Peptides against a protein of PDB entry 5VVV. Designs and how they scored, part 15

Target 1, 276 residues: chain A of PDB entry 5VVV
Amino acid sequence: FLCGVVEGFYGRPWVMEQRKELFRRLQKWELNTYLYAPKDDYKHRMFWREMYSVEEAEQLMTLISAAREYEIEFIYAISPGLDITFSNPKEVSTLKRKLDQVSQFGCRSFALLFDDIDHNMCAADKEVFSSFAHAQVSITNEIYQYLGEPETFLFCPTEYCGTFCYPNVSQSPYLRTVGEKLLPGIEVLWTGPKVVSKEIPVESIEEVSKIIKRAPVIWDNIHANDYDQKRLFLGPYKGRSTELIPRLKGVLTNPNCEFEANYVAIHTLATWYKSN
Target 2, 276 residues: chain A of PDB entry 5VVV as posed
Amino acid sequence: FLCGVVEGFYGRPWVMEQRKELFRRLQKWELNTYLYAPKDDYKHRMFWREMYSVEEAEQLMTLISAAREYEIEFIYAISPGLDITFSNPKEVSTLKRKLDQVSQFGCRSFALLFDNIDHNMCAADKEVFSSFAHAQVSITNEIYQYLGEPETFLFCPTEYCGTFCYPNVSQSPYLRTVGEKLLPGIEVLWTGPKVVSKEIPVESIEEVSKIIKRAPVIWDNIHANDYDQKRLFLGPYKGRSTELIPRLKGVLTNPNCEFEANYVAIHTLATWYKSN

## One batch from the design tools (peptide; aimed at target 1 D116 V195)

Design b1_p12_4 (made by RFdiffusion4)
Pose (drawn by RFdiffusion4):
Structure b1_p12_4 (pose): chain A 276 residues (1-276), chain P 12 residues (1-12)
Amino acid sequence: as target 2 above (276 residues)
Amino acid sequence: LETYKETARADH
């Protein structure tokens, strides 16, 4: 069961030294996972086709090392959603070459994120693929095979919370296609009824497990402050029923950008991780 | 990004 932090916000990402202290903290409080997905680390999203330079690689390896040294599982995320051409094979290959490079840093766990992308396709893609959801699942599956079908592997859908489902959660062509076609070994990230969920009703998640055909992994935006300059969140982890642990694969908290402000955010996530 | 900020602020 996956529990911990996702560094998944817009803005100045954390540095290696902050992530080491993060791992030591996750261990002192018995959490198991860190998802690397900062939106503005350019090679994660903006320039996803680009390989890490020599010194960048030294940094990532030293990072994946301290993750094992503290036994925190490290999941690497990549976001091709902005401009990838799903049908073109050179494009599919560059993704593998990039995911290969990181595999050789010590990385066993991977994620493909597709949040916040323009919902329609290029002229070339609309031929080979029936719908937008078809294209993503095809590449997510093809990639899931190539890496030797890894232990933990996440998929973040374009429709990733209740508000964002067209027309509703239950009868959505995008969400229908995912639950049926996406492989049973691939996890699905979900964010609650809204992007920043005030509460996560047990009925809403049971409802979601209907169409996704899985217990989804929560990308929790409760303490995220990247959207309002004046705002910071030092409150407890709240509005999440303890009765949820049995029904979910995991909860990764996407916290404040200011690293040291995240003490309460992670500790309260940890205490609640107990109690179920 | 601006769309995200607006959506997040509305949600909160």

Design b1_p12_4_s1 (made by RFdiffusion4, then SolubleMPNN; from b1_p12_4, 7 letters changed)
Fold by OpenDDE base, seed 2:
Structure b1_p12_4_s1 (fold): chain B 276 residues (1-276), chain A 12 residues (1-12)
Amino acid sequence: as target 1 above (276 residues)
Amino acid sequence: KEKLFEIARKDL
């Protein structure tokens, strides 16, 4: 069971010292996972093709080493979906080289994120792939196999919550393709009924699990505040029955942008997780 | 491309 934090918000990423402090807190609270997915980290998303500099490499190596020191699984996410051409072997090779570099930093767990992107493929991809889901699954499977089938590999669908599913969760052709074609060792991120789900009912997890043919990892935006910088979500982790735990592969909270605001959010997630 | 904050506003 993956339980911890995804740094998945828009806005200023956490500094390395905040991330190290997070790992210390995660260990102390018996949480086990950090997903590196800061949307405004340039080489994560907008410039995903760009290799890390020597200085950036040293920072990431230090961060990954710190996660290991605190027994926290460091999952490196990349979000190539803004401008990747899935059918272009050069793009696939570029993604491979980027993940090879991160593997050299000591990273062993990875995520491919296709959230917050347009549903339209380019003309070249339309000639090769039957759908956007087929394109995403193809590259995800290829990367997963290329990396030697790492123990933890995550996929974030473009339809990552109920409100994004067309026509709905159980009937989504996109999620059906993901469920049928994504290799079984790849975990699927899910956010619940909405982008910011006040509640995640058990039935909603059973519904998505059926179509994706696996228990999801929750990307939980309950404490996310990147959509309203005037608000801090200081309340407890709530609206998730502990009955979800046996039906999930994990829960990763995407909390407030302000690192200091997240004590209650993360601590109460840990209490929730340990209450089962 | 909608940012999470723009998307989240649609779900609120």
Scores: peptide ipSAE 0.105, ipTM 0.853, DockQ to the pose 0.637
OpenDDE base, seeds 1, 3, 4, 5: peptide ipSAE 0.078, 0.091, 0.092, 0.083; ipTM 0.829, 0.840, 0.843, 0.839; seed 3 fails the geometry check

Design b1_p12_4_s2 (made by RFdiffusion4, then SolubleMPNN; from b1_p12_4, 7 letters changed)
Fold by OpenDDE base, seed 4:
Structure b1_p12_4_s2 (fold): chain B 276 residues (1-276), chain A 12 residues (1-12)
Amino acid sequence: as target 1 above (276 residues)
Amino acid sequence: KEKMFEIAREDL
């Protein structure tokens, strides 16, 4: 069971010292996972093709080493979906080289994120793939296999919540393709019925699990505040039955952008997790 | 960026 934090918000990423402090807290509270997915990290999303500099590499190596020191699984995410051409072998090779570099930093767990992108393929991809889901699954499977089938590999679908599913969760051709074609060792991220789900009913998890043919990892936006800079979410982790725990592969909270605001959010997630 | 915040807000 993956339980911890995803740094998945838009806005200023956390600094390395904050991330190290996070690892200390995660260990103390018996959580086990950190997903590196800061939307405004230059080389994570907008310029995903660019290799890390020597200085950036040193920082990431140090961060990954710190995660290991605190027994936190460090998952490196990349979001190529803004401008990748899935059918272009050069793009696939570029993605491989980027993840090879991160592997050299000591990273062993990875994620491919296709959240917050347009559903349309370019003309070249339409000639090769039957659907957007087929394109995403193809590259995800290839990368997963190329990396030697790492123990933890995550996929974030474009339809990552109930409201984004067309026509709905149970009838989504996109999610059906993901379920049928994504290799079984790859986990699927999900935010619940909504992007920011006030509640995540058990029945909603059963529904999505059926179509994706696996238990999802919750990317939980309950404490996310990147969409409203005037608000801080300081309340407890709630609206999730502990009955979800045996029906999930994990829960990763995407909390407030302000690192210092997240004590209650993360601590109460830990309490929730240990209550089962 | 703004578009993504709007999507998140529309779902609230």
Scores: peptide ipSAE 0.065, ipTM 0.826, DockQ to the pose 0.733
OpenDDE base, seeds 1, 2, 3, 5: peptide ipSAE 0.064, 0.063, 0.060, 0.065; ipTM 0.826, 0.823, 0.828, 0.828; seed 1 fails the geometry check

Design b1_p12_4_s3 (made by RFdiffusion4, then SolubleMPNN; from b1_p12_4, 8 letters changed)
Fold by OpenDDE base, seed 2:
Structure b1_p12_4_s3 (fold): chain B 276 residues (1-276), chain A 12 residues (1-12)
Amino acid sequence: as target 1 above (276 residues)
Amino acid sequence: KEEMKKIALEDL
């Protein structure tokens, strides 16, 4: 069971010292996972093709080493979906080289994120792939196999919540393709019925699990505030039955952008997880 | 514009 934090918000990423302090807190609270997915990290999303500099490599190696010191699984995410051409072998090779570089930093767990992108493929991809889901699954499976089938590999669908599913979760052709064609060792990220799910009912997890043919990892936006920087979500982790735990592969909270605001959010997630 | 998470008004 993956339980911890995703740094998955828009706006200013956490500094390396905050991330190290996070790992210490995660270990102390018996949480086990950190997903590196800061949207405004240039080489994560907008410039995903760009290799890390020597200085950036040293920082990431230090961060990954710190996660290991605290027994926290460091998952490196990349979000190529803004401008990748899925049918272009050069793009696939560029993604492979980027993940090879991160593998050299000592990373062993990875995520491909296709959240917050347009559903339209380019003309070249439309000639090769039957749908956007087929393109995403193809590259995700190829990358997963290329990396030697890492123990933890995550996929974030473009339809990552109930409200983004067309026509709905159980009938989504996109999620059906993901469920049918995504390799079984790849985990699927999900935010619940909504982007910010106040509640995640058991039935909603049973519905999505049926179509994706696996238990999801919750990307939990309950404490996310990147959409309203005037608000801080200081309340407890709530609106999730502990009956979800045996029906999930994990829960990763995407909390407030303000690192120091997240004590209650993360601590109460840990209390919830240990109440199983 | 800073890209903000596309939270639908219905998701708030």
Scores: peptide ipSAE 0.060, ipTM 0.805, DockQ to the pose 0.464
OpenDDE base, seeds 1, 3, 4, 5: peptide ipSAE 0.058, 0.050, 0.058, 0.056; ipTM 0.789, 0.789, 0.805, 0.804

Design b1_p12_4_s4 (made by RFdiffusion4, then SolubleMPNN; from b1_p12_4, 8 letters changed)
Fold by OpenDDE base, seed 4:
Structure b1_p12_4_s4 (fold): chain B 276 residues (1-276), chain A 12 residues (1-12)
Amino acid sequence: as target 1 above (276 residues)
Amino acid sequence: KEKMFKIAREDL
């Protein structure tokens, strides 16, 4: 069971010292996972093709080493979906080289994120792939196999919540393709019925699990505040039955952008997790 | 960029 934090918000990423402090807190609270997915990290999303500099590499190596020191699984995410051409072998090779570099930093767990992108393929991809889901699954499977089938590999679908599914969760051709074609060792991220789900009913998890043919990892936006800079979410982790725990592969909270605001959010997630 | 972020949060 993956339980911890995803740094998955828009806005200023956390600094390395904040991330190290996070690892200390995660260990102390018996959580086990950190997903590196900061939307405004230059080389994570907007310029995903660009290799890390020597200085950036040193920082990431140090961060990954710190995660290991605190027994926290460091998952490196990349979000190529803004401008990748899935059918272009050069793009696939570029993605491979980027993940090779991160592997050299000591990273062993990875994620491919296709959230917050347009559903339309370019003309070149339409000639090769039957659907956007087929294109995403193809590259995800290839990368997963190329990396030697790492123990933890995550996929974030473009339809990552109930409201984004067309026509709905159980009938989504996109999620059906993901379920049928994504290799079984790859985990699927999900935010619940909504992007920010006030509640995540058990029945909603059963519904999505059926179509994706696996238990999802919850990317939980309950404490996310990147969409409203005037608000801080200081309340407890709630609206999730502990009955979800045996029906999930994990829960990763995407909390407030303000690192210092997240004590209650993360601590109460830990309490929730240990209550089962 | 910010447009997609805003769209992704319209269901809030």
Scores: peptide ipSAE 0.068, ipTM 0.822, DockQ to the pose 0.398
OpenDDE base, seeds 1, 2, 3, 5: peptide ipSAE 0.076, 0.074, 0.066, 0.075; ipTM 0.831, 0.829, 0.820, 0.830; seeds 1, 2, 3, 5 fail the geometry check

Design b1_p12_5 (made by RFdiffusion4)
Pose (drawn by RFdiffusion4):
Structure b1_p12_5 (pose): chain A 276 residues (1-276), chain P 12 residues (1-12)
Amino acid sequence: as target 2 above (276 residues)
Amino acid sequence: DETAEAFYKSKT
């Protein structure tokens, strides 16, 4: 069961030294996972096709090392959603070559994120693929095979919270396609009824497990501050029923950008991780 | 709430 932090916000990402202290903290409080997905570390999203330079690689390896040294599972995320051409094989190949490079840093766990992308396709894609959801699942699956079908592997759908489902959660062509076609070994990230969920009703998640055909992994935006300059969140982890742990694969908290402000955010997530 | 919704929708 996956529990911990996703560094998944827009803005100045954390540096290696902050992530070491993060791993030591996750262990002192018995959490198991860290998802690397900062939106403005350019090679994660903006320039996803580009390989890490020599010194960048030295950094990532030293990072994945301290993750094992503290036994925090490290999941690496990549976001091709902005401009990838799903049908073109060169494009599919560059994704593998990039995911290969990181596999050789010590990485066993991977994620493909597709949040916040323009919902339609290029002229070339609309031929080979029936719908937008078809294209993503095809690549997500093909990639899931290539890496030797890894232990933990996450998929973040374009429709990733209740508000964002067209027309509703239950009868959505995008969501329908995912639950049926996406492989049973691939996890699905979900964010609650809204992007920043005030509460997560047990009925809403049971409802979601309907169409996804899985217990989804929560990308929790409760303490995220990247969207309002004046705002910071030092409150407790709240509005999440303890009765959820049995129904979910996990909860990764996407916290404040200021690293040291995240003490309460992670500790309260940790206490609640107990009690179920 | 509305601010967060607007911010994240603008990233599309």

Design b1_p12_5_s1 (made by RFdiffusion4, then SolubleMPNN; from b1_p12_5, 8 letters changed)
Fold by OpenDDE base, seed 1:
Structure b1_p12_5_s1 (fold): chain B 276 residues (1-276), chain A 12 residues (1-12)
Amino acid sequence: as target 1 above (276 residues)
Amino acid sequence: DDVYMEFYESLR
C-alpha cells in the first residue's frame, strides 16, 4: 500500500530542504511514499524534453538519496502530454533518455501523467492510434517495459475523476481502453468522483476499479489550494472510510502549496491509514 | 464550491 504525499500542485515547488524535512516526517509517521510531480517544475512538464543540468542532477541525486535514507519510496513523475507527438519515434526516444538520466540518479519508481491536457490528438497521431487512450497506453507500456518493469510505475489518466469521464465512469471508452490495454503491473491514479472530492464513497471506488481492472492509487486533492491560494486547508483528512484501504493500492495526498500548512493534513492521513 | 473546476479546466 502506497501512503504519503504527492507534490502535484501548480505554483512554487517546494525547496529541497522542505522535501528532506517531509521525508523525515513521513518516516516518523510510518508513511512510505513521495511522488515528485510539481507542475511548475519546468523540466517536469513545460520543458519535459530538457535534460537536467549538472547542478540540477546533483540536487535530484541528493534528494533521492535522502528519500532512501528515510526509507521513503521516491517516485519521479513526468508530464509530457502538453505537446508530445505519441507517434513520433524521436519523442519516445527523448522521453526514454530523460527517464534514463533520472534512473542514473538512483530513482527506481516512475510515473507518466496525462492530467490537465487537451483530448485532441494531432493529425499524425490520429493516423497511427485509434484513440487518445490508445496513444497514451502505447507509450506508457513501452516506457514501462523499457525501464525493465519497475516495481512501482504509475499512470495518471486524462479522465482522472468521475466528472471528467464521458459519458460516465462505468461507460467511458477512454477508461475501458486503459483498463484493457495498460499492462497489469502499472498502477492508475484517481482523484475520486471530483477533482477535489469532499467524499470518496466505497461504491465509487468499486465502479472505477471494475473498468480500469485494478485497485487505483488515490491522488487526493482534499487539501489542495493551488486553485485558490487565498485559502489554506488546515482541517483533518476526512470523508474517506477506512473500508477504502483494502480496495485501494494507495493514497497520496496533494496538500497546500505552503509546506508549513500541511502538518495536520499529513498527520491525520497517517492516523487514518494506521486505523485499519 | 466548484471554483476549482474553472481553474483546472482552464489548464486544458
Scores: peptide ipSAE 0.515, ipTM 0.923, DockQ to the pose 0.901
OpenDDE base, seeds 2, 3, 4, 5: peptide ipSAE 0.485, 0.396, 0.504, 0.495; ipTM 0.916, 0.887, 0.920, 0.916

Design b1_p12_5_s2 (made by RFdiffusion4, then SolubleMPNN; from b1_p12_5, 7 letters changed)
Fold by OpenDDE base, seed 1:
Structure b1_p12_5_s2 (fold): chain B 276 residues (1-276), chain A 12 residues (1-12)
Amino acid sequence: as target 1 above (276 residues)
Amino acid sequence: DEEVEKFVLSLR
């Protein structure tokens, strides 16, 4: 069971010292996972093709080493979906080289994120792939196999919540393709019925699990505030039955952008997890 | 909420 934090918000990323402090807290609270997915890290999303500089490499190596010191699984995410051409072998090779670089930093766990992008493929991809889901699954499976089938590999679908599913969760052709074609060792991220789910009913997890043919990892936006910088979410982790735990592969909370605001959010997630 | 969905849609 993956339990911890995703740094997955828009806005100013956390500094390396905040991330190391997070790892100390995660270990102390018997949480085990950190997903590196800061949307405004240039080389994560907008400039995903760009290799890390020597200085950035030293920082990431130090961060990954710190995660290992605190027995925290460091998952490196990349979000190529803004402008990748899935059918272009050069794009696939560029993604491979980027993940090879991160593997050299000592990273062993990875994620491909296709959240917050247009559903439209370019003309070249439409000639090769029968749907957007087929394009995403093809590259994800190829990268997963290329990396030697890492123990932890995550996929974030474009339809990552109930409100984004067309026509709905149980009938989505996109999620059906993901469930049928995504290799079984790849985990699927999900935010619940909504982008920010106040409640995640057990029945809603049973519904999505059936179509994706696996238990999801919850990307939990209950404490996310990037959509409203005037608000801080200081309340406890709530609206999730502990009966979800045996029906999930994990829970990663995407909390407030302000690192200092997240004590209650993360601590109460840990209490919820240990109550099983 | 509609506000959150509007935010996410503005990022595309």
Scores: peptide ipSAE 0.408, ipTM 0.915, DockQ to the pose 0.780
OpenDDE base, seeds 2, 3, 4, 5: peptide ipSAE 0.398, 0.392, 0.391, 0.384; ipTM 0.913, 0.910, 0.910, 0.907

Design b1_p12_5_s3 (made by RFdiffusion4, then SolubleMPNN; from b1_p12_5, 6 letters changed)
Fold by OpenDDE base, seed 2:
Structure b1_p12_5_s3 (fold): chain B 276 residues (1-276), chain A 12 residues (1-12)
Amino acid sequence: as target 1 above (276 residues)
Amino acid sequence: DEEVEKFYESLR
């Protein structure tokens, strides 16, 4: 069971010292996972093709080493979906080289994120792939196999919550393709009924699990504030029955952008997780 | 809710 934090918000990424402090807190609270997915890290999303500099490499190596020191699984995410050409073998090779670099930093767990992108493929991809889901699954499976089938590999769907599913969760051709074609060792991220779900009912997890043919990892935006940085979400982790735990592969909270605001959010997630 | 979804949709 993956339980911890995703740094998955838009806005100023956390500094390395905040991330190290997070790992210390995660260990103390018996949480086990950190997903590195800061949207405004240039080499994560907008410039995903760009290799890390020597200085950035040293920072990431230090961060990954710190996660290991605190027994936190460091999952490196990349979001190539803004401008990747899935059918272009050079793009696939570029993604492979980027993940090879991160593997050299000591990273062993990875994620491919296709959240917050258009469903439109370019003309070249339309000639090769039957749908956007087929393109995403193809590259995800290829990367997963190329990396030697790492123990933890995550996929974030473009339809990552109920409100983004067309026509709905149970009837989504996109999620059906993901469920049928994504290799079984790849975990699927899910956010619940909405982008920010006040509640995640058990029935909603059973519904998505059926179509994706696996228990999801929750990317939980209950404390996310990137959409309104004038607000801080200081309340407890709530609206998730502990009956979800046996039906999930994990829960990763995507909390407030302000690192200092997240004490209650993360601590109460840990209390929730340990209550089973 | 709808305003939140519009924010993420605007990031596409």
Scores: peptide ipSAE 0.620, ipTM 0.951, DockQ to the pose 0.852
OpenDDE base, seeds 1, 3, 4, 5: peptide ipSAE 0.610, 0.599, 0.608, 0.597; ipTM 0.949, 0.947, 0.949, 0.946

Design b1_p12_5_s4 (made by RFdiffusion4, then SolubleMPNN; from b1_p12_5, 6 letters changed)
Fold by OpenDDE base, seed 5:
Structure b1_p12_5_s4 (fold): chain B 276 residues (1-276), chain A 12 residues (1-12)
Amino acid sequence: as target 1 above (276 residues)
Amino acid sequence: METYEKFYSSLF
């Protein structure tokens, strides 16, 4: 069971010292996972093709080493979906080289994120792939196999919550393709019925699990505040029955952008996880 | 749509 934090918000990323402090807190609270997915890391999303500089490499190596010191699984995410051409072997090769670089930093766990992108393929991809889901699954499977089938590999679908599914979760052709074609060793990220799910009912997890043919990892936006800079979410982790735990592969909270605000959010997630 | 869904929908 993956349990911890995703740094997955828009806005100023946490500094390396905050991330190291996070790992110390995660270990102390018997949590085990950190997903590196800061939207405003330029080389994570907008400039995903660009290799890390020597200085950035040293920082990431230090961060990955710190995660290992605290027995926290460091998952490196990349979000190529803004402008990747899935059918172009040069794009696939560029993605491979980027993940090879991160593998050299000592990273062993990875994620491909296709959240917050348009559903339309370019003309070249439409000639090769039957749908956007087929394109995403193709590259994800290829990358997963290329990396030697790492123990932890995550996929974030473009339809990552109930409200984004057309016509709905159980009938989504996109999620059907993901469930049928995504390799079984790849985990699927999900935010619940909504992007910010006030509640995640057990029945909603059973519904999505059926179509994706696996238990999801919850990307939990309950404490996310990047969408409203006037708000801090200081309340406990709630609206998730402990009956979800045996029906999930994990829970990663995407909390407030303000690192110092997240004590209650993360501590109460840990209490929830240990209460099962 | 919640505020979050509006935020993300503005990226498209």
Scores: peptide ipSAE 0.046, ipTM 0.783, DockQ to the pose 0.622
OpenDDE base, seeds 1, 2, 3, 4: peptide ipSAE 0.044, 0.045, 0.032, 0.043; ipTM 0.777, 0.779, 0.735, 0.773

Design b1_p12_6 (made by RFdiffusion4)
Pose (drawn by RFdiffusion4):
Structure b1_p12_6 (pose): chain A 276 residues (1-276), chain P 12 residues (1-12)
Amino acid sequence: as target 2 above (276 residues)
Amino acid sequence: VDPDEWYASKSS
């Protein structure tokens, strides 16, 4: 069961030294996972096709090392959604070559994120693929095979919270396609009824497990501050029923950008991780 | 700030 932090916000990402202290903290409080997905670390998203330079690679390996040294599972995320051409094989290949490079840093766990992308396709893609959801699942699956079908592997759908489902959660062509076609070994990230959920009703998640055909992984935006300059969140982890742990694969908290402000955010996530 | 609208606008 996956529990911990996702560094998944817009803005100045954390540095290696902050992530070491993060791992030591996750262990002192018995959490198990860290998802690397900072939106503005350019090679994660904006230049996803590009390989890490020599010194960048030294950094990532030293990072994946301290993750094992503290026994925190490290999941690497990549976001091709902005401009990838799903049908073109050179494009599919560059993704593998990039995911290969990181595999050789010590990485066993991977994620493909597709949040916040223009919902339609290029002229070339609309031929080979029936719908937008078809294209993503095809590449997510193909990639899931190539890496030797890894232990933990996450998929973040374009429709990733209740508000964002067209027309509703239950009868959505995009969501229908995912639950049926996406492989049973691939996890699905979900964010609550809203992007920043005030509360996560047990009925809403049970409802979601309907179409996704899985217990989804929560990308929790409760303490995220990247969207309002004046705002910071030092409150407790709240509005999440303890009765949820049995029904979910996991909860990864996407916290404040200011690293040291995240003490309460992670500790309260940790106490609640107990009690179920 | 409405986070739903703010995050929806980050598609570019």

Design b1_p12_6_s1 (made by RFdiffusion4, then SolubleMPNN; from b1_p12_6, 6 letters changed)
Fold by OpenDDE base, seed 2:
Structure b1_p12_6_s1 (fold): chain B 276 residues (1-276), chain A 12 residues (1-12)
Amino acid sequence: as target 1 above (276 residues)
Amino acid sequence: VDVDEAYAALRK
């Protein structure tokens, strides 16, 4: 069971010292996972093709080493979906080289994120792939196999919550393709009924699990505040029955952008997880 | 504020 934090928000990423402090807290609270997915990290999303500099490499190596020191699984995410051409072998090769570099930093767990992108494929991809889901699954499977089938590999769908599913969760052709074609060793991120779900009912997890043919990892935006800089979410992790735990592969909370605001959010997630 | 719309706006 993956339980911890995704740094998945828009806005100023956490500094390396905050991330190290996070790992210390995660270990102390018996949480086990950190997903590196800061949207405004240039080489994560907007410039995903760009290799890390020597200085950036040293920082990432230090960060990954710190995660290991605290027995936290460091999952490196990349979000190529803004401008990747899935059918272009050069793009696939560029993605492979980027993940090879991160593998050299000592990273062993990875995520491909296709959240927050346009649903339209380019003309070249439309000639090769039957749908956007087929394109995403193709590259994800290829990358997963290329990396030697790492123990933890995550996929974030474009339809990552109930409100983004067309026509709905259970009938989504996109999620059906993901469920049918994504290799079974790849985990699927899910956010619940909404982008920010007040509640995640058991029935909603059963519904998505059926179509994706696996238990999801929750990307939980309950404490996310990147959409409203005037608000801090200081309340406890709630609206999730502990009956979800046996039906999930994990829960990763995407908390407030302000690192210092997240004590209650993360601590109460840990309490929730240990209450099963 | 529809948070789903707010996130959809962050995508643009």
Scores: peptide ipSAE 0.212, ipTM 0.846, DockQ to the pose 0.710
OpenDDE base, seeds 1, 3, 4, 5: peptide ipSAE 0.184, 0.181, 0.170, 0.162; ipTM 0.839, 0.837, 0.835, 0.834

